Peptides against a protein of PDB entry 1Y74. Designs and how they scored, part 45

Target 1, 57 residues: chain A of PDB entry 1Y74
Amino acid sequence: LGLERDVSRAVELLERLQRSGELPPQKLQALQRVLQSRFCSAIREVYEQLYDTLDIT

## One batch from the design tools (peptide; made by RFdiffusion4, then SolubleMPNN)

Design b2_p23_7_s3 (from b2_p23_7, 12 letters changed)
Fold by OpenDDE base, seed 2:
Structure b2_p23_7_s3 (fold): chain B 57 residues (1-57), chain A 23 residues (1-23)
Amino acid sequence: as target 1 above (57 residues)
Amino acid sequence: LEELLRRFLELLRAMLEELRRLE
């Protein structure tokens, strides 16, 4: 499943952008926290459970 | 629910593409 990998990659990219200082770190950190939240994990779980049934990819 | 998940995945994909362009 690509979703977990995509979320992990997004978090990694956000960490790099925070360190570079190219963008305001506060918003990047907030977005990173959302992606690492239980909310995002719950969506991933629903996606994984319904993937075969709904064929959403 | 399928449409909601599809839309969420599209948003994540778009976000990743923008992040990759900034890096």
Scores: peptide ipSAE 0.127, ipTM 0.661, DockQ to the pose 0.418
Fold by OpenDDE base, seed 5:
Order: C-alpha cells, then structure tokens, then sequence
Structure b2_p23_7_s3 (fold): chain B 57 residues (1-57), chain A 23 residues (1-23)
C-alpha cells in the first residue's frame, strides 16, 4: 500500500521546504496540516480497508 | 468511491514527485 509512508514523506518534504525558504512557508504549512489531519487519516483508513476489495491500482 | 480514492492517490503521488524535485 504505502499510503501512510507516502503521506509521511510528503509531510517531511514540506517541512524541509519550509526550512529552506525557497517557497512561501504559509501555504506549505497549511498543506502539511491538511495531510496530518484526521480527514486524511480517515481517507487512508478507508483506502486500506477497501484496497483489496476494490483492487485499486 | 474507488474513483475518488484513485484520484486522491494520483494527486498525492504527483505532489510527492514535485516535492522530490524541489528537494
């Protein structure tokens, strides 16, 4: 599956980009918070439960 | 629901790819 790892990696990359100052940090931080939200966790859980049933590639 | 989840994953993967290029 790897979705949890992909989300965690996205958060890590966003943290690095925020620290580098290459991009305005506010939007990056907002996106990071969305990825860490209970909404994204719930979507991940639904995905993991349905993955085998729906055969999502 | 499958299409929605697929769309979400595709967007996440695309975002990760762009973020890795900026690293």
Amino acid sequence: as target 1 above (57 residues)
Amino acid sequence: LEELLRRFLELLRAMLEELRRLE
Scores: peptide ipSAE 0.131, ipTM 0.668, DockQ to the pose 0.418
Fold by OpenDDE base, seed 4:
Structure b2_p23_7_s3 (fold): chain B 57 residues (1-57), chain A 23 residues (1-23)
Amino acid sequence: as target 1 above (57 residues)
Amino acid sequence: LEELLRRFLELLRAMLEELRRLE
């Protein structure tokens, strides 16, 4: 779904920003870890189960 | 629950837009 793609794209962008050195890499890495966490995955799963019923897409 | 998920999506999209501007 769109949410999975958006999360994956966010992680990709964070990886690029970490390599550029323009921003503190530790904070970017922490945010990347949050997006890849079990918590974020669980929220995505709930979204994927309910998106049609709740019309949030 | 719907409002919570909507707010999460809005936050994620806003973050993506900012990240794209920095790239």
Scores: peptide ipSAE 0.139, ipTM 0.678, DockQ to the pose 0.412
Fold by OpenDDE base, seed 1:
Parts: structure tokens; sequence; C-alpha cells
Structure b2_p23_7_s3 (fold): chain B 57 residues (1-57), chain A 23 residues (1-23)
């Protein structure tokens, strides 16, 4: 769904920023880990199950 | 729950916009 794509795009952008060296990589990597966490995946799962019912699209 | 999910989506969108501006 759109949320899965957005999360994947966020991770991709964070990886690029880490490689560019423009920003300290530690905080970017920590944020990437949060987005790839089971917690974030669980929130995504709840969203994907309920978004139509709650009209949050 | 609806408000929590809405805030999460808003945060994700804002973060994506900032990340795109840094590239």
Amino acid sequence: as target 1 above (57 residues)
Amino acid sequence: LEELLRRFLELLRAMLEELRRLE
C-alpha cells in the first residue's frame, strides 16, 4: 500500500544521506532502524487493516 | 486510534518532505 511505499522510500533516502556524508550518520541510522522495526511494522499493519474504515486515506 | 494513526501519517509525510529537500 501507499504507507509501505512511503516507509520504504524514507529508508532509501536515509541510506543515501548516510552515504553522502553531509550529515552525521549515527542519528540517521537510528531513525532508519526505527522505521524498519517491528514496532513500525505493527503500526503499518494496523493502518492497512483499518484505514478504509477510519477514512484516513 | 484514528487520531494516533493520522498523526503518525502526518509525521511520516513531513519527514519524507524534509528528506527530499536534503537531497
Scores: peptide ipSAE 0.113, ipTM 0.645, DockQ to the pose 0.427

Design b2_p23_7_s4 (from b2_p23_7, 7 letters changed)
Fold by OpenDDE base, seed 3:
Structure b2_p23_7_s4 (fold): chain B 57 residues (1-57), chain A 23 residues (1-23)
Amino acid sequence: as target 1 above (57 residues)
Amino acid sequence: LLEELQAFLEELEEMLRLLEELE
């Protein structure tokens, strides 16, 4: 789904940015933690269930 | 990289806004 894809892509980009050292790694890591949080996972699950229920492709 | 990240975050924010509207 779009959300899972976008979260995964955001995490990937944050990891790359952290490795580059161009930006404060602590702030990037904090954002990464939010995106990888149980909260975001729960939201993704809800979205997936909605898509399944509504038979949205 | 930063611009791409920003674009994805903006999309995520929009999705979260839509979810908030359903509450």
Scores: peptide ipSAE 0.081, ipTM 0.608, DockQ to the pose 0.053
Fold by OpenDDE base, seed 4:
Structure b2_p23_7_s4 (fold): chain B 57 residues (1-57), chain A 23 residues (1-23)
Amino acid sequence: as target 1 above (57 residues)
Amino acid sequence: LLEELQAFLEELEEMLRLLEELE
C-alpha cells in the first residue's frame, strides 16, 4: 500500500541524508526511528484495514 | 478517524517532498 511505500522511501531518504553529513544526524535519526516505530507500524496497520474496508482511493 | 488518517498521509507526503528536495 501507499503508506508502507512512503514510509520506506522516507526511511531510505533519511539514511542517505545521514550519510551525506549535510544535516545534523541526530534529528534525522530520531525521525527515522519514529517512522520505524511500533506506533508508525500500528498506524500503517490501521490504514491498511481501513483502506481495504472502506475502499479509500 | 478518516480525516485524521488523511491528514497524516498529507503530512507524510509533504515530508517526502522536502526530503527529495534535500538530495
Scores: peptide ipSAE 0.101, ipTM 0.654, DockQ to the pose 0.422
Fold by OpenDDE base, seed 1:
Order: sequence, then structure tokens, then C-alpha cells
Structure b2_p23_7_s4 (fold): chain B 57 residues (1-57), chain A 23 residues (1-23)
Amino acid sequence: as target 1 above (57 residues)
Amino acid sequence: LLEELQAFLEELEEMLRLLEELE
């Protein structure tokens, strides 16, 4: 689904930015951890259950 | 709930745009 893909893309981009060294890695890693958190997983589960019914993007 | 979920998606999309601009 779109949300799973977008979260995965965000994590990928954050990993690349961390490796480039252009930005402080600690802040990028903190944001990456938020996106990989149980909170985001729970929101994704709700989104996946409601997506077909509500037609949200 | 629906409005909060939509707001989360909008923030995620904005974050993706910003990250892609940095690449």
C-alpha cells in the first residue's frame, strides 16, 4: 500500500543521508527510529484496514 | 480519527518531498 511504500522510501532516504555525512546523523537516526516505531506500525495497520472503505490516499 | 490519519499522511508526504530535495 501507499503508506508502507512511503515509510519504506523515507527510511531509505534517511539511511542514505546518514551515510553521506552532509547532515548530523543523530537527528536523522532519531527520525528513522520514529518511522520504524510500533506507533507507525499501528497507524499503518489502521490505514490498511480502512483504505479500501474510505478510499484515502 | 480519519482527519488525524489524513494529517499524518500529509506530514509524511511533505517529509518525503524534503528528503528527496536533499538527495
Scores: peptide ipSAE 0.105, ipTM 0.655, DockQ to the pose 0.451
Fold by OpenDDE base, seed 2:
Formats: C-alpha cells, structure tokens, sequence
Structure b2_p23_7_s4 (fold): chain B 57 residues (1-57), chain A 23 residues (1-23)
C-alpha cells in the first residue's frame, strides 16, 4: 500500500541523512523511531482495513 | 477518522518531499 511504501521510503531517507551528517542525527533518529513505532504500524493496519472495507481508491 | 487519516497521509507526503529536498 502507499502508506507502507511512504513510511519505508521516509525511513530510508532518514537513514541516509543521518549518515551524511548534514543534519542533527539525534533528531532524525527520533523521527525514524517514531515512523518505526508500534503506533505507525497500528495506523498502517487501520489504513489497510479501511482501504479494504471502504475502497479508499 | 477518514479525514484525520487523509491529513496524516498528506503530512507524511510533505515530510517525504522535505526529506528528498535535503538529499
């Protein structure tokens, strides 16, 4: 699904930015952890369920 | 709920655009 792809892409970009050292790595790592959290996984599951049930294009 | 989810997706897309601009 689009959300799973976008979250995965965001995590990838954050990892690259952390390695570049152009930005404060701690802030990027914190954001990465949020995106990898159980909360984001739960939101993805809700999104998938709603997509299947309501056909959210 | 759907509006909130849509808003979350829009914010995520905006974050992705910002992250891509930083690369």
Amino acid sequence: as target 1 above (57 residues)
Amino acid sequence: LLEELQAFLEELEEMLRLLEELE
Scores: peptide ipSAE 0.103, ipTM 0.657, DockQ to the pose 0.420

## One batch from the design tools (peptide; made by RFdiffusion4, then SolubleMPNN)

Design b2_p24_1_s1
Fold by OpenDDE base, seed 3:
Structure b2_p24_1_s1 (fold): chain B 57 residues (1-57), chain A 24 residues (1-24)
Amino acid sequence: as target 1 above (57 residues)
Amino acid sequence: SAELERRYEELMKQLDELIQLLLE
């Protein structure tokens, strides 16, 4: 689904920004952890369940 | 750098789209 792809793409971009070293790595890591957290996963799961129910496509 | 700025803008675009989906 689009939401899952968007989250994974965002994490990928954060990893690239972290490797550059030009931005505070701690803040980028924190954001990355939030996007990969169980909380974010739970929100994504709810969205995907609604997506399946409503069949928005 | 210009490359860093491009990557940052792309990240913000992805996050914006994600947020819009969650608020929809």
Scores: peptide ipSAE 0.051, ipTM 0.515, DockQ to the pose 0.298
Fold by OpenDDE base, seed 5:
Structure b2_p24_1_s1 (fold): chain B 57 residues (1-57), chain A 24 residues (1-24)
Amino acid sequence: as target 1 above (57 residues)
Amino acid sequence: SAELERRYEELMKQLDELIQLLLE
């Protein structure tokens, strides 16, 4: 499954946007924290268990 | 900047894909 890769890519992009300094960092940082949270990880795990036969790469 | 816009657009595409997957 490609969901983990997609989340990792999103986090990477958020980090780059934060470092640019051209956007308010608070909302970007909050979103990054959500994507890296245990809650998000749990949701991802459930999704992967339910849809492990789907090609989402 | 053009670079910022490019990165932003790429991020939004990734997030959109994630959201769509979660909505399935």
Scores: peptide ipSAE 0.051, ipTM 0.517, DockQ to the pose 0.374
Fold by OpenDDE base, seed 1:
Structure b2_p24_1_s1 (fold): chain B 57 residues (1-57), chain A 24 residues (1-24)
Amino acid sequence: as target 1 above (57 residues)
Amino acid sequence: SAELERRYEELMKQLDELIQLLLE
């Protein structure tokens, strides 16, 4: 779904920001870890289950 | 369905709080 794509895109953007050095890397890296965590995966799973039930395109 | 919605909302709330913490 779109959420998985958006999360992947966000991670990519965070990696670019980290490499540029424009911002403090610690918080960016922490956010990246959160987005790739089981926590976000669980959110995505629930999201997908809801939309599977509603059959929303 | 109602239970799934509640869980989704709770997780989104937790994510929001965590993101806010990281941005502070």
Scores: peptide ipSAE 0.037, ipTM 0.499, DockQ to the pose 0.035
Fold by OpenDDE base, seed 4:
Structure b2_p24_1_s1 (fold): chain B 57 residues (1-57), chain A 24 residues (1-24)
Amino acid sequence: as target 1 above (57 residues)
Amino acid sequence: SAELERRYEELMKQLDELIQLLLE
């Protein structure tokens, strides 16, 4: 789904922002870990299950 | 870059909105 793609893109963007040094690296790393966490994956799964009933597109 | 940061912010905003929809 779009959410999975967006999360993956977000992680990619965070990696680039970390390398640029334009933002605090530790905070970006923490956010990256959250996006890659099992918690975020579980939320994504619930979203995907609701996708058929909720039109977000 | 400023453009990369803008794209990041927009994506994070979209994720926040999706999470809010999930909580409804």
Scores: peptide ipSAE 0.047, ipTM 0.500, DockQ to the pose 0.183

Design b2_p24_1_s2
Fold by OpenDDE base, seed 1:
Structure b2_p24_1_s2 (fold): chain B 57 residues (1-57), chain A 24 residues (1-24)
Amino acid sequence: as target 1 above (57 residues)
Amino acid sequence: MEELEREYEELMRRLEELVQLLLE
């Protein structure tokens, strides 16, 4: 399951975009906060459990 | 309100630093 790594990569990309100054940082920070939220983590854990239970190769 | 906002911004910066260390 790569979802934790994909979320971590998405956060890194959002930081790079914030540092470039090309985009208003407030919207990027809001998205980063959502990805690092307990809500996003709980959805990830449920997805991982369902994937393991369904034996989806 | 401003103190809680600063603590939250500092927490987010620390989580950013941790994510970078996990990607190295």
Scores: peptide ipSAE 0.036, ipTM 0.443, DockQ to the pose 0.038
Fold by OpenDDE base, seed 4:
Structure b2_p24_1_s2 (fold): chain B 57 residues (1-57), chain A 24 residues (1-24)
Amino acid sequence: as target 1 above (57 residues)
Amino acid sequence: MEELEREYEELMRRLEELVQLLLE
């Protein structure tokens, strides 16, 4: 499903931005923590279930 | 509560390390 790939790519981009030093690393790390949270995983699972339900229609 | 917070912080650290290894 596209959302899992997009979340993984967003985390990758945040790590690259942290290493570049162009942006405050604490804010990027806080966003990374949100994306890797059990909350974002649960929202992803709900989205996947809804998408699978719509693809069966 | 403090145990679940420690498990979460450890999980986040491991995910950071894995993402770093994938980007090297």
Scores: peptide ipSAE 0.035, ipTM 0.451, DockQ to the pose 0.031
Fold by OpenDDE base, seed 3:
Structure b2_p24_1_s2 (fold): chain B 57 residues (1-57), chain A 24 residues (1-24)
Amino acid sequence: as target 1 above (57 residues)
Amino acid sequence: MEELEREYEELMRRLEELVQLLLE
């Protein structure tokens, strides 16, 4: 789904920003950990199931 | 402490490789 791709792209951008050193790496790492967390994955799965159930084309 | 930091860096590298594969 578009959300999974957007999360993956956000993680990639956060990794690139961490490598540039332009921003405090700790805040970027904290956000990346949230996006890669089991909590974020579980919310994504619930979202996907709701969209599949609601047939929202 | 140093072992956990290495495991974290390895995990982050693997997640990068997976994210790249998902964006292709």
Scores: peptide ipSAE 0.036, ipTM 0.433, DockQ to the pose 0.040
Fold by OpenDDE base, seed 2:
Structure b2_p24_1_s2 (fold): chain B 57 residues (1-57), chain A 24 residues (1-24)
Amino acid sequence: as target 1 above (57 residues)
Amino acid sequence: MEELEREYEELMRRLEELVQLLLE
């Protein structure tokens, strides 16, 4: 689903932003850890199940 | 650099919209 790709792209963009040094790396790293968390994965799975159930295009 | 910041802002906006839809 689009959400898994968007989360994966978010992590990639956060890694690139951390390497650039333009933004405070600690905040970017904290957000990256949230997106890679088991909590975010569980919310994604629930969203995917609801999406499949509701037939939202 | 500005292009990567724009891609990040667009992605953050989409994630906020998805979180709002899950909280309604």
Scores: peptide ipSAE 0.038, ipTM 0.489, DockQ to the pose 0.204

Design b2_p24_1_s4
Fold by OpenDDE base, seed 2:
Structure b2_p24_1_s4 (fold): chain B 57 residues (1-57), chain A 24 residues (1-24)
Amino acid sequence: as target 1 above (57 residues)
Amino acid sequence: SAARRAAWEALMARLDALVEELRR
């Protein structure tokens, strides 16, 4: 699973977008805060554990 | 599929339990 890498990449892109000034930063910052939250990390962990354990056919 | 539905239900139940833990 690449969810951790994908989330990290998403945060990097959000930081670049904020610095570029092409978009209003407020919503980008809010999304970044969500992605870096303990809650999102916990959800990701649960998802990854279940994905590896359950037979999803 | 039945397996996919069961997996989704299990995930949601686990997430619900996690949310309750985080609200403590």
Scores: peptide ipSAE 0.033, ipTM 0.518, DockQ to the pose 0.030
Fold by OpenDDE base, seed 1:
Structure b2_p24_1_s4 (fold): chain B 57 residues (1-57), chain A 24 residues (1-24)
Amino acid sequence: as target 1 above (57 residues)
Amino acid sequence: SAARRAAWEALMARLDALVEELRR
């Protein structure tokens, strides 16, 4: 599914944006913390486990 | 139940949309 890779890429981009100073770093850090949170990890696990087992669409 | 199945389908659709947002 690539969700773990997509989240990792999003975090990398956020870290680059924080270093560039183009945007307020505190809000970018908050978003990074959300993406790296236990909540996001748990949601990812549920998504990966159920996506192919449910008849969606 | 049909209601729980519909709720899971809606949740998975929302998660799929969020994944697409991350891929932009």
Scores: peptide ipSAE 0.034, ipTM 0.510, DockQ to the pose 0.031
Fold by OpenDDE base, seed 3:
Structure b2_p24_1_s4 (fold): chain B 57 residues (1-57), chain A 24 residues (1-24)
Amino acid sequence: as target 1 above (57 residues)
Amino acid sequence: SAARRAAWEALMARLDALVEELRR
């Protein structure tokens, strides 16, 4: 599924947005922390397992 | 712009709510 790569890319984009200063940085940083958290990794693992098991199109 | 900031705040609020739902 490449979800690990997608999450890594999302974090990279969030870091760029934080540096631009065009958007409120606190919420951006909070979202980045969520995406880099163990919780997000656990959700990703569950999703990948369910996707493989249920063969959801 | 003020409009872009407002749209961003609304999006982030929605994401926060989704994260809270996933954590329950």
Scores: peptide ipSAE 0.024, ipTM 0.453, DockQ to the pose 0.354
Fold by OpenDDE base, seed 5:
Structure b2_p24_1_s4 (fold): chain B 57 residues (1-57), chain A 24 residues (1-24)
Amino acid sequence: as target 1 above (57 residues)
Amino acid sequence: SAARRAAWEALMARLDALVEELRR
C-alpha cells in the first residue's frame, strides 16, 4: 500500500501540467488543493490504517 | 466479503464524522 506516494506523485504531475500551460490551471489547482487538504489526508490515513489491520480482500 | 463490508462501513463512518467536524 503506497497511497501517500501515489498522492504525492499525482500532485507532482498536476504541478507539471499547470506549468506546461496545455490545460487551464484552475481545475488542476483545485484538485491539487483537495489532494493536499487535511481532510483528504485524514481519509487516506484512516483507509491505510484499516487496510493494514484488516483483510479487506 | 464481510471484512470488506466492515472496512467500508468504518471508513464511511469516519468520513461522516470528518464532514460534521468541518461544518462546525
Scores: peptide ipSAE 0.039, ipTM 0.533, DockQ to the pose 0.030

Design b2_p24_2_s4
Fold by OpenDDE base, seed 1:
Structure b2_p24_2_s4 (fold): chain B 57 residues (1-57), chain A 24 residues (1-24)
Amino acid sequence: as target 1 above (57 residues)
Amino acid sequence: SAAEEERRRLLERALRLLEEELAR
Protein backbone atom coordinates (compact mmCIF):
# COMPACT_ATOMS: atom_id res chain seq x y z
CA LEU B 1 0.00 0.00 0.00
CA GLY B 2 1.27 3.45 -0.93
CA LEU B 3 -1.09 5.50 1.22
CA GLU B 4 1.58 6.62 3.68
CA ARG B 5 3.82 7.72 0.81
CA ASP B 6 0.97 9.62 -0.85
CA VAL B 7 0.08 11.39 2.39
CA SER B 8 3.73 12.30 2.91
CA ARG B 9 3.84 13.72 -0.63
CA ALA B 10 0.66 15.71 0.02
CA VAL B 11 2.21 17.19 3.16
CA GLU B 12 5.34 18.12 1.20
CA LEU B 13 3.22 19.90 -1.41
CA LEU B 14 1.33 21.76 1.31
CA GLU B 15 4.62 22.93 2.80
CA ARG B 16 5.75 24.21 -0.61
CA LEU B 17 2.46 26.06 -1.06
CA GLN B 18 2.89 27.68 2.34
CA ARG B 19 6.40 28.86 1.45
CA SER B 20 5.28 30.25 -1.93
CA GLY B 21 2.92 32.72 -0.25
CA GLU B 22 0.40 32.36 -3.07
CA LEU B 23 -2.28 31.32 -0.58
CA PRO B 24 -2.94 32.28 3.04
CA PRO B 25 -1.06 29.70 5.10
CA GLN B 26 -3.57 29.16 7.93
CA LYS B 27 -5.89 26.76 6.12
CA LEU B 28 -2.96 24.94 4.53
CA GLN B 29 -1.39 24.46 7.95
CA ALA B 30 -4.69 23.20 9.33
CA LEU B 31 -4.92 20.60 6.57
CA GLN B 32 -1.31 19.59 7.14
CA ARG B 33 -2.04 19.13 10.84
CA VAL B 34 -4.98 16.86 10.05
CA LEU B 35 -2.94 14.74 7.63
CA GLN B 36 -0.18 14.36 10.23
CA SER B 37 -2.58 13.64 13.10
CA ARG B 38 -2.64 10.44 15.12
CA PHE B 39 -6.22 9.99 13.93
CA CYS B 40 -5.14 9.85 10.29
CA SER B 41 -2.37 7.40 11.18
CA ALA B 42 -4.89 5.17 12.96
CA ILE B 43 -7.20 5.27 9.93
CA ARG B 44 -4.30 4.28 7.67
CA GLU B 45 -3.64 1.30 9.92
CA VAL B 46 -7.31 0.28 9.74
CA TYR B 47 -7.19 0.57 5.96
CA GLU B 48 -4.06 -1.56 5.76
CA GLN B 49 -5.64 -4.26 7.94
CA LEU B 50 -8.91 -4.28 5.98
CA TYR B 51 -7.13 -4.68 2.65
CA ASP B 52 -4.24 -6.86 3.85
CA THR B 53 -5.24 -9.67 1.50
CA LEU B 54 -5.85 -7.37 -1.47
CA ASP B 55 -3.24 -6.30 -4.01
CA ILE B 56 -3.68 -2.54 -3.79
CA THR B 57 -0.91 -0.08 -4.61
CA SER A 1 -12.08 -14.23 15.07
CA ALA A 2 -8.76 -12.78 16.17
CA ALA A 3 -8.60 -10.68 12.97
CA GLU A 4 -12.09 -9.27 13.59
CA GLU A 5 -11.18 -8.38 17.17
CA GLU A 6 -7.97 -6.67 16.03
CA ARG A 7 -9.92 -4.65 13.44
CA ARG A 8 -12.46 -3.69 16.11
CA ARG A 9 -9.70 -2.56 18.48
CA LEU A 10 -8.10 -0.48 15.72
CA LEU A 11 -11.44 1.14 14.87
CA GLU A 12 -12.14 1.93 18.51
CA ARG A 13 -8.71 3.54 18.79
CA ALA A 14 -9.35 5.62 15.66
CA LEU A 15 -12.69 6.82 17.07
CA ARG A 16 -11.07 7.87 20.35
CA LEU A 17 -8.40 9.78 18.44
CA LEU A 18 -11.08 11.46 16.30
CA GLU A 19 -12.83 12.66 19.45
CA GLU A 20 -9.54 14.08 20.70
CA GLU A 21 -8.95 15.89 17.38
CA LEU A 22 -12.47 17.39 17.41
CA ALA A 23 -12.03 18.56 21.00
CA ARG A 24 -8.97 20.70 20.15
Scores: peptide ipSAE 0.278, ipTM 0.801, DockQ to the pose 0.019
Fold by OpenDDE base, seed 3:
Structure b2_p24_2_s4 (fold): chain B 57 residues (1-57), chain A 24 residues (1-24)
Amino acid sequence: as target 1 above (57 residues)
Amino acid sequence: SAAEEERRRLLERALRLLEEELAR
């Protein structure tokens, strides 16, 4: 599954957006925190178990 | 089933972690 990679990419993009200064950084930083949280990692594990038999790229 | 029980245990863990995140 590519969910871990997709989350990592999303975090990278959020970091770039924060550095650009074009958007208020607070909400972007909050979203980054959520995506990197232990909670989101646990939900990802549930997702991966549910869809382990599915060919999701 | 064993798979359903494992999924339930994982969900219960996720809920505990959510409670911890919301308490911050």
Scores: peptide ipSAE 0.275, ipTM 0.801, DockQ to the pose 0.019
Fold by OpenDDE base, seed 4:
Structure b2_p24_2_s4 (fold): chain B 57 residues (1-57), chain A 24 residues (1-24)
Amino acid sequence: as target 1 above (57 residues)
Amino acid sequence: SAAEEERRRLLERALRLLEEELAR
């Protein structure tokens, strides 16, 4: 499924954008916090359980 | 089914965590 990998990549990109200083970091940091939240992890688990059961690739 | 019940429990957990995220 690769959802965990995609989220990890998104976080990596957000960290790079924050370090570049080209954009206000507060909103980027807030988005990073959301993506790394326990809620998002729980939703990812639901997704993986659902789609693994359905064998959707 | 057992699988449906597990999925329901996971969703309920996610909703509780969402409430915590929105409250802070």
Scores: peptide ipSAE 0.281, ipTM 0.803, DockQ to the pose 0.019
Fold by OpenDDE base, seed 2:
Structure b2_p24_2_s4 (fold): chain B 57 residues (1-57), chain A 24 residues (1-24)
Amino acid sequence: as target 1 above (57 residues)
Amino acid sequence: SAAEEERRRLLERALRLLEEELAR
């Protein structure tokens, strides 16, 4: 599974967008916090368990 | 099954964490 990598990439992109100032940084930062939350980590773990038998990368 | 119980426990944990996030 590439979910952890995809989330990490999304966070990186959000940080770049925040620095660019092209978009309102408040919502970007809020989204970043959500993606880095324990909740999202727990959901990722559920997803990984559900698809543990599947070869999806 | 043991796998179903593990999944259930993980889901329950996720739901608790969601409640905590929404309560902030």
Scores: peptide ipSAE 0.278, ipTM 0.803, DockQ to the pose 0.019

Design b2_p24_3_s1
Fold by OpenDDE base, seed 3:
Structure b2_p24_3_s1 (fold): chain B 57 residues (1-57), chain A 24 residues (1-24)
Amino acid sequence: as target 1 above (57 residues)
Amino acid sequence: SSLIEEYLAQIQELLREIEEALAA
């Protein structure tokens, strides 16, 4: 779904920003970990389930 | 980068929509 794709793209962009050194690497790494965390995975699962039963766009 | 900020904003919007659906 869109959320899954957007999260994956966000992680990719964060990796590029980390290499460029524009932002503190520790903060970027923390954000990457959040986006790849079990929390975000759970949210995505809930979204997909609700999307199947409700019209969430 | 403004591009990553845009993607994060999209994610935030999706989370908002989920919150609204759960509140309904």
Scores: peptide ipSAE 0.035, ipTM 0.473, DockQ to the pose 0.041
Fold by OpenDDE base, seed 2:
Structure b2_p24_3_s1 (fold): chain B 57 residues (1-57), chain A 24 residues (1-24)
Amino acid sequence: as target 1 above (57 residues)
Amino acid sequence: SSLIEEYLAQIQELLREIEEALAA
């Protein structure tokens, strides 16, 4: 939920930064790959499952 | 944009903390 939204927003911001050239592109690309990785996907899944189980809104 | 850079820094910190928690 919140994490999913933040990750999606982060990816969007990274794309904008890459186009602007404000930061080193290679470091931005590395972070972009991490945010779109299976690692982040797994974290989001666990996060969502915990909130579903605990019925936290 | 300093705002965008600050937000990305926060994300990087969160990712670092998660990684450390998983490694502990």
Scores: peptide ipSAE 0.041, ipTM 0.486, DockQ to the pose 0.052
Fold by OpenDDE base, seed 5:
Structure b2_p24_3_s1 (fold): chain B 57 residues (1-57), chain A 24 residues (1-24)
Amino acid sequence: as target 1 above (57 residues)
Amino acid sequence: SSLIEEYLAQIQELLREIEEALAA
């Protein structure tokens, strides 16, 4: 579940950057939207199914 | 694959913008 973890971590870091005001908030928000898109959700689902099949927690 | 390519392109572009902002 590396991608899922990386996406979650990226979102967290972007939220911190957004709150700091260091970078343009709209651009950060756009990136957050991409990372939280159905694309990433679909990839997450695939990984989850693989691990379910392999019975790995 | 076209959809994946579009999302990847968007991510790459936004990361580039962030990198440029950090360099400023």
Scores: peptide ipSAE 0.049, ipTM 0.525, DockQ to the pose 0.524
Fold by OpenDDE base, seed 4:
Structure b2_p24_3_s1 (fold): chain B 57 residues (1-57), chain A 24 residues (1-24)
Amino acid sequence: as target 1 above (57 residues)
Amino acid sequence: SSLIEEYLAQIQELLREIEEALAA
């Protein structure tokens, strides 16, 4: 679904930025951890459940 | 504050830091 794809893409982009050294690595790593946290996972789960309920193609 | 509010605050702060670093 869209949210799962967007989160995965965001994590990928942050990994690239971290490797490039353009930004403070610790801050980028912290943001990556937030995006991969149980919070974001829970939001994704709710989003997917709503999608299933509405039966949207 | 709620768990959601705490995580949102963390995300907002980190995004601000990234924005400032990119602008420098």
Scores: peptide ipSAE 0.047, ipTM 0.521, DockQ to the pose 0.429

Design b2_p24_3_s2
Fold by OpenDDE base, seed 5:
Structure b2_p24_3_s2 (fold): chain B 57 residues (1-57), chain A 24 residues (1-24)
Amino acid sequence: as target 1 above (57 residues)
Amino acid sequence: LEEIEAYQRELEELLRELEELLRE
């Protein structure tokens, strides 16, 4: 699913940036927490339900 | 609504901090 994949990719990229030390770890960690929040999870769930119902690509 | 509002505030704060960090 597009949204789930994009969120997962964003988290992966942030983990890479955190390991490289290019950005302060605290800021990257905050962004990771937002992307993994209950709100993002709820939006993902709605998107998945919509995708299953409409079979959109 | 409260969870959405809390998320919005957190996101706005994070964006401001990132903008400050990336500014020379």
Scores: peptide ipSAE 0.046, ipTM 0.519, DockQ to the pose 0.284
Fold by OpenDDE base, seed 3:
Structure b2_p24_3_s2 (fold): chain B 57 residues (1-57), chain A 24 residues (1-24)
Amino acid sequence: as target 1 above (57 residues)
Amino acid sequence: LEEIEAYQRELEELLRELEELLRE
């Protein structure tokens, strides 16, 4: 859950920055897209499967 | 591999946009 939590936190922080107007919304949206990309999701899914199997705790 | 290459291209594009923002 570490990667999922970190990505979710990063997305949350980007949403806050978008609402504050500190950075161009389009650039923040691009960063959000990268973090929520299918590739990141696939890596997270593999990590979760390994965690469940190995009980890394 | 195609998915990794697509992610790399998206990341490179983001980095270029950030570099432009920092120069302005």
Scores: peptide ipSAE 0.048, ipTM 0.524, DockQ to the pose 0.250
Fold by OpenDDE base, seed 1:
Structure b2_p24_3_s2 (fold): chain B 57 residues (1-57), chain A 24 residues (1-24)
Amino acid sequence: as target 1 above (57 residues)
Amino acid sequence: LEEIEAYQRELEELLRELEELLRE
């Protein structure tokens, strides 16, 4: 699904930034945790329900 | 709902900080 892929891509980009050392590691790690949190999972669940109902990308 | 709203606020704050760091 689009949202799951977009969140996964965001996490991947943040991991690259973490490895480069361009950003404060603690703040970047906090952002990564938020993107993988129950919040993002709940939004993904709503998105999946809408996708299943309307069959739209 | 309250937990979702709390994480939304945290995400918005962290994104704002990230945008500021990338601008400098």
Scores: peptide ipSAE 0.054, ipTM 0.534, DockQ to the pose 0.474
Fold by OpenDDE base, seed 4:
Structure b2_p24_3_s2 (fold): chain B 57 residues (1-57), chain A 24 residues (1-24)
Amino acid sequence: as target 1 above (57 residues)
Amino acid sequence: LEEIEAYQRELEELLRELEELLRE
């Protein structure tokens, strides 16, 4: 789904920024943890339920 | 709900910090 793809892409971009050293690695790691948290999983679940209800891809 | 709200606040704070770093 779109949200799962967007979160995965965001994590990849953060990993690239971390490797480049352009941003403080601790802040990027904290953001990465939030994106992989139960919060994002809960939002993903809501989106999945909406798509299931509307029968759309 | 409290956990979701806490993560949302943390995410918003980290995004603001990231935006500040990109503006400098």
Scores: peptide ipSAE 0.052, ipTM 0.532, DockQ to the pose 0.462

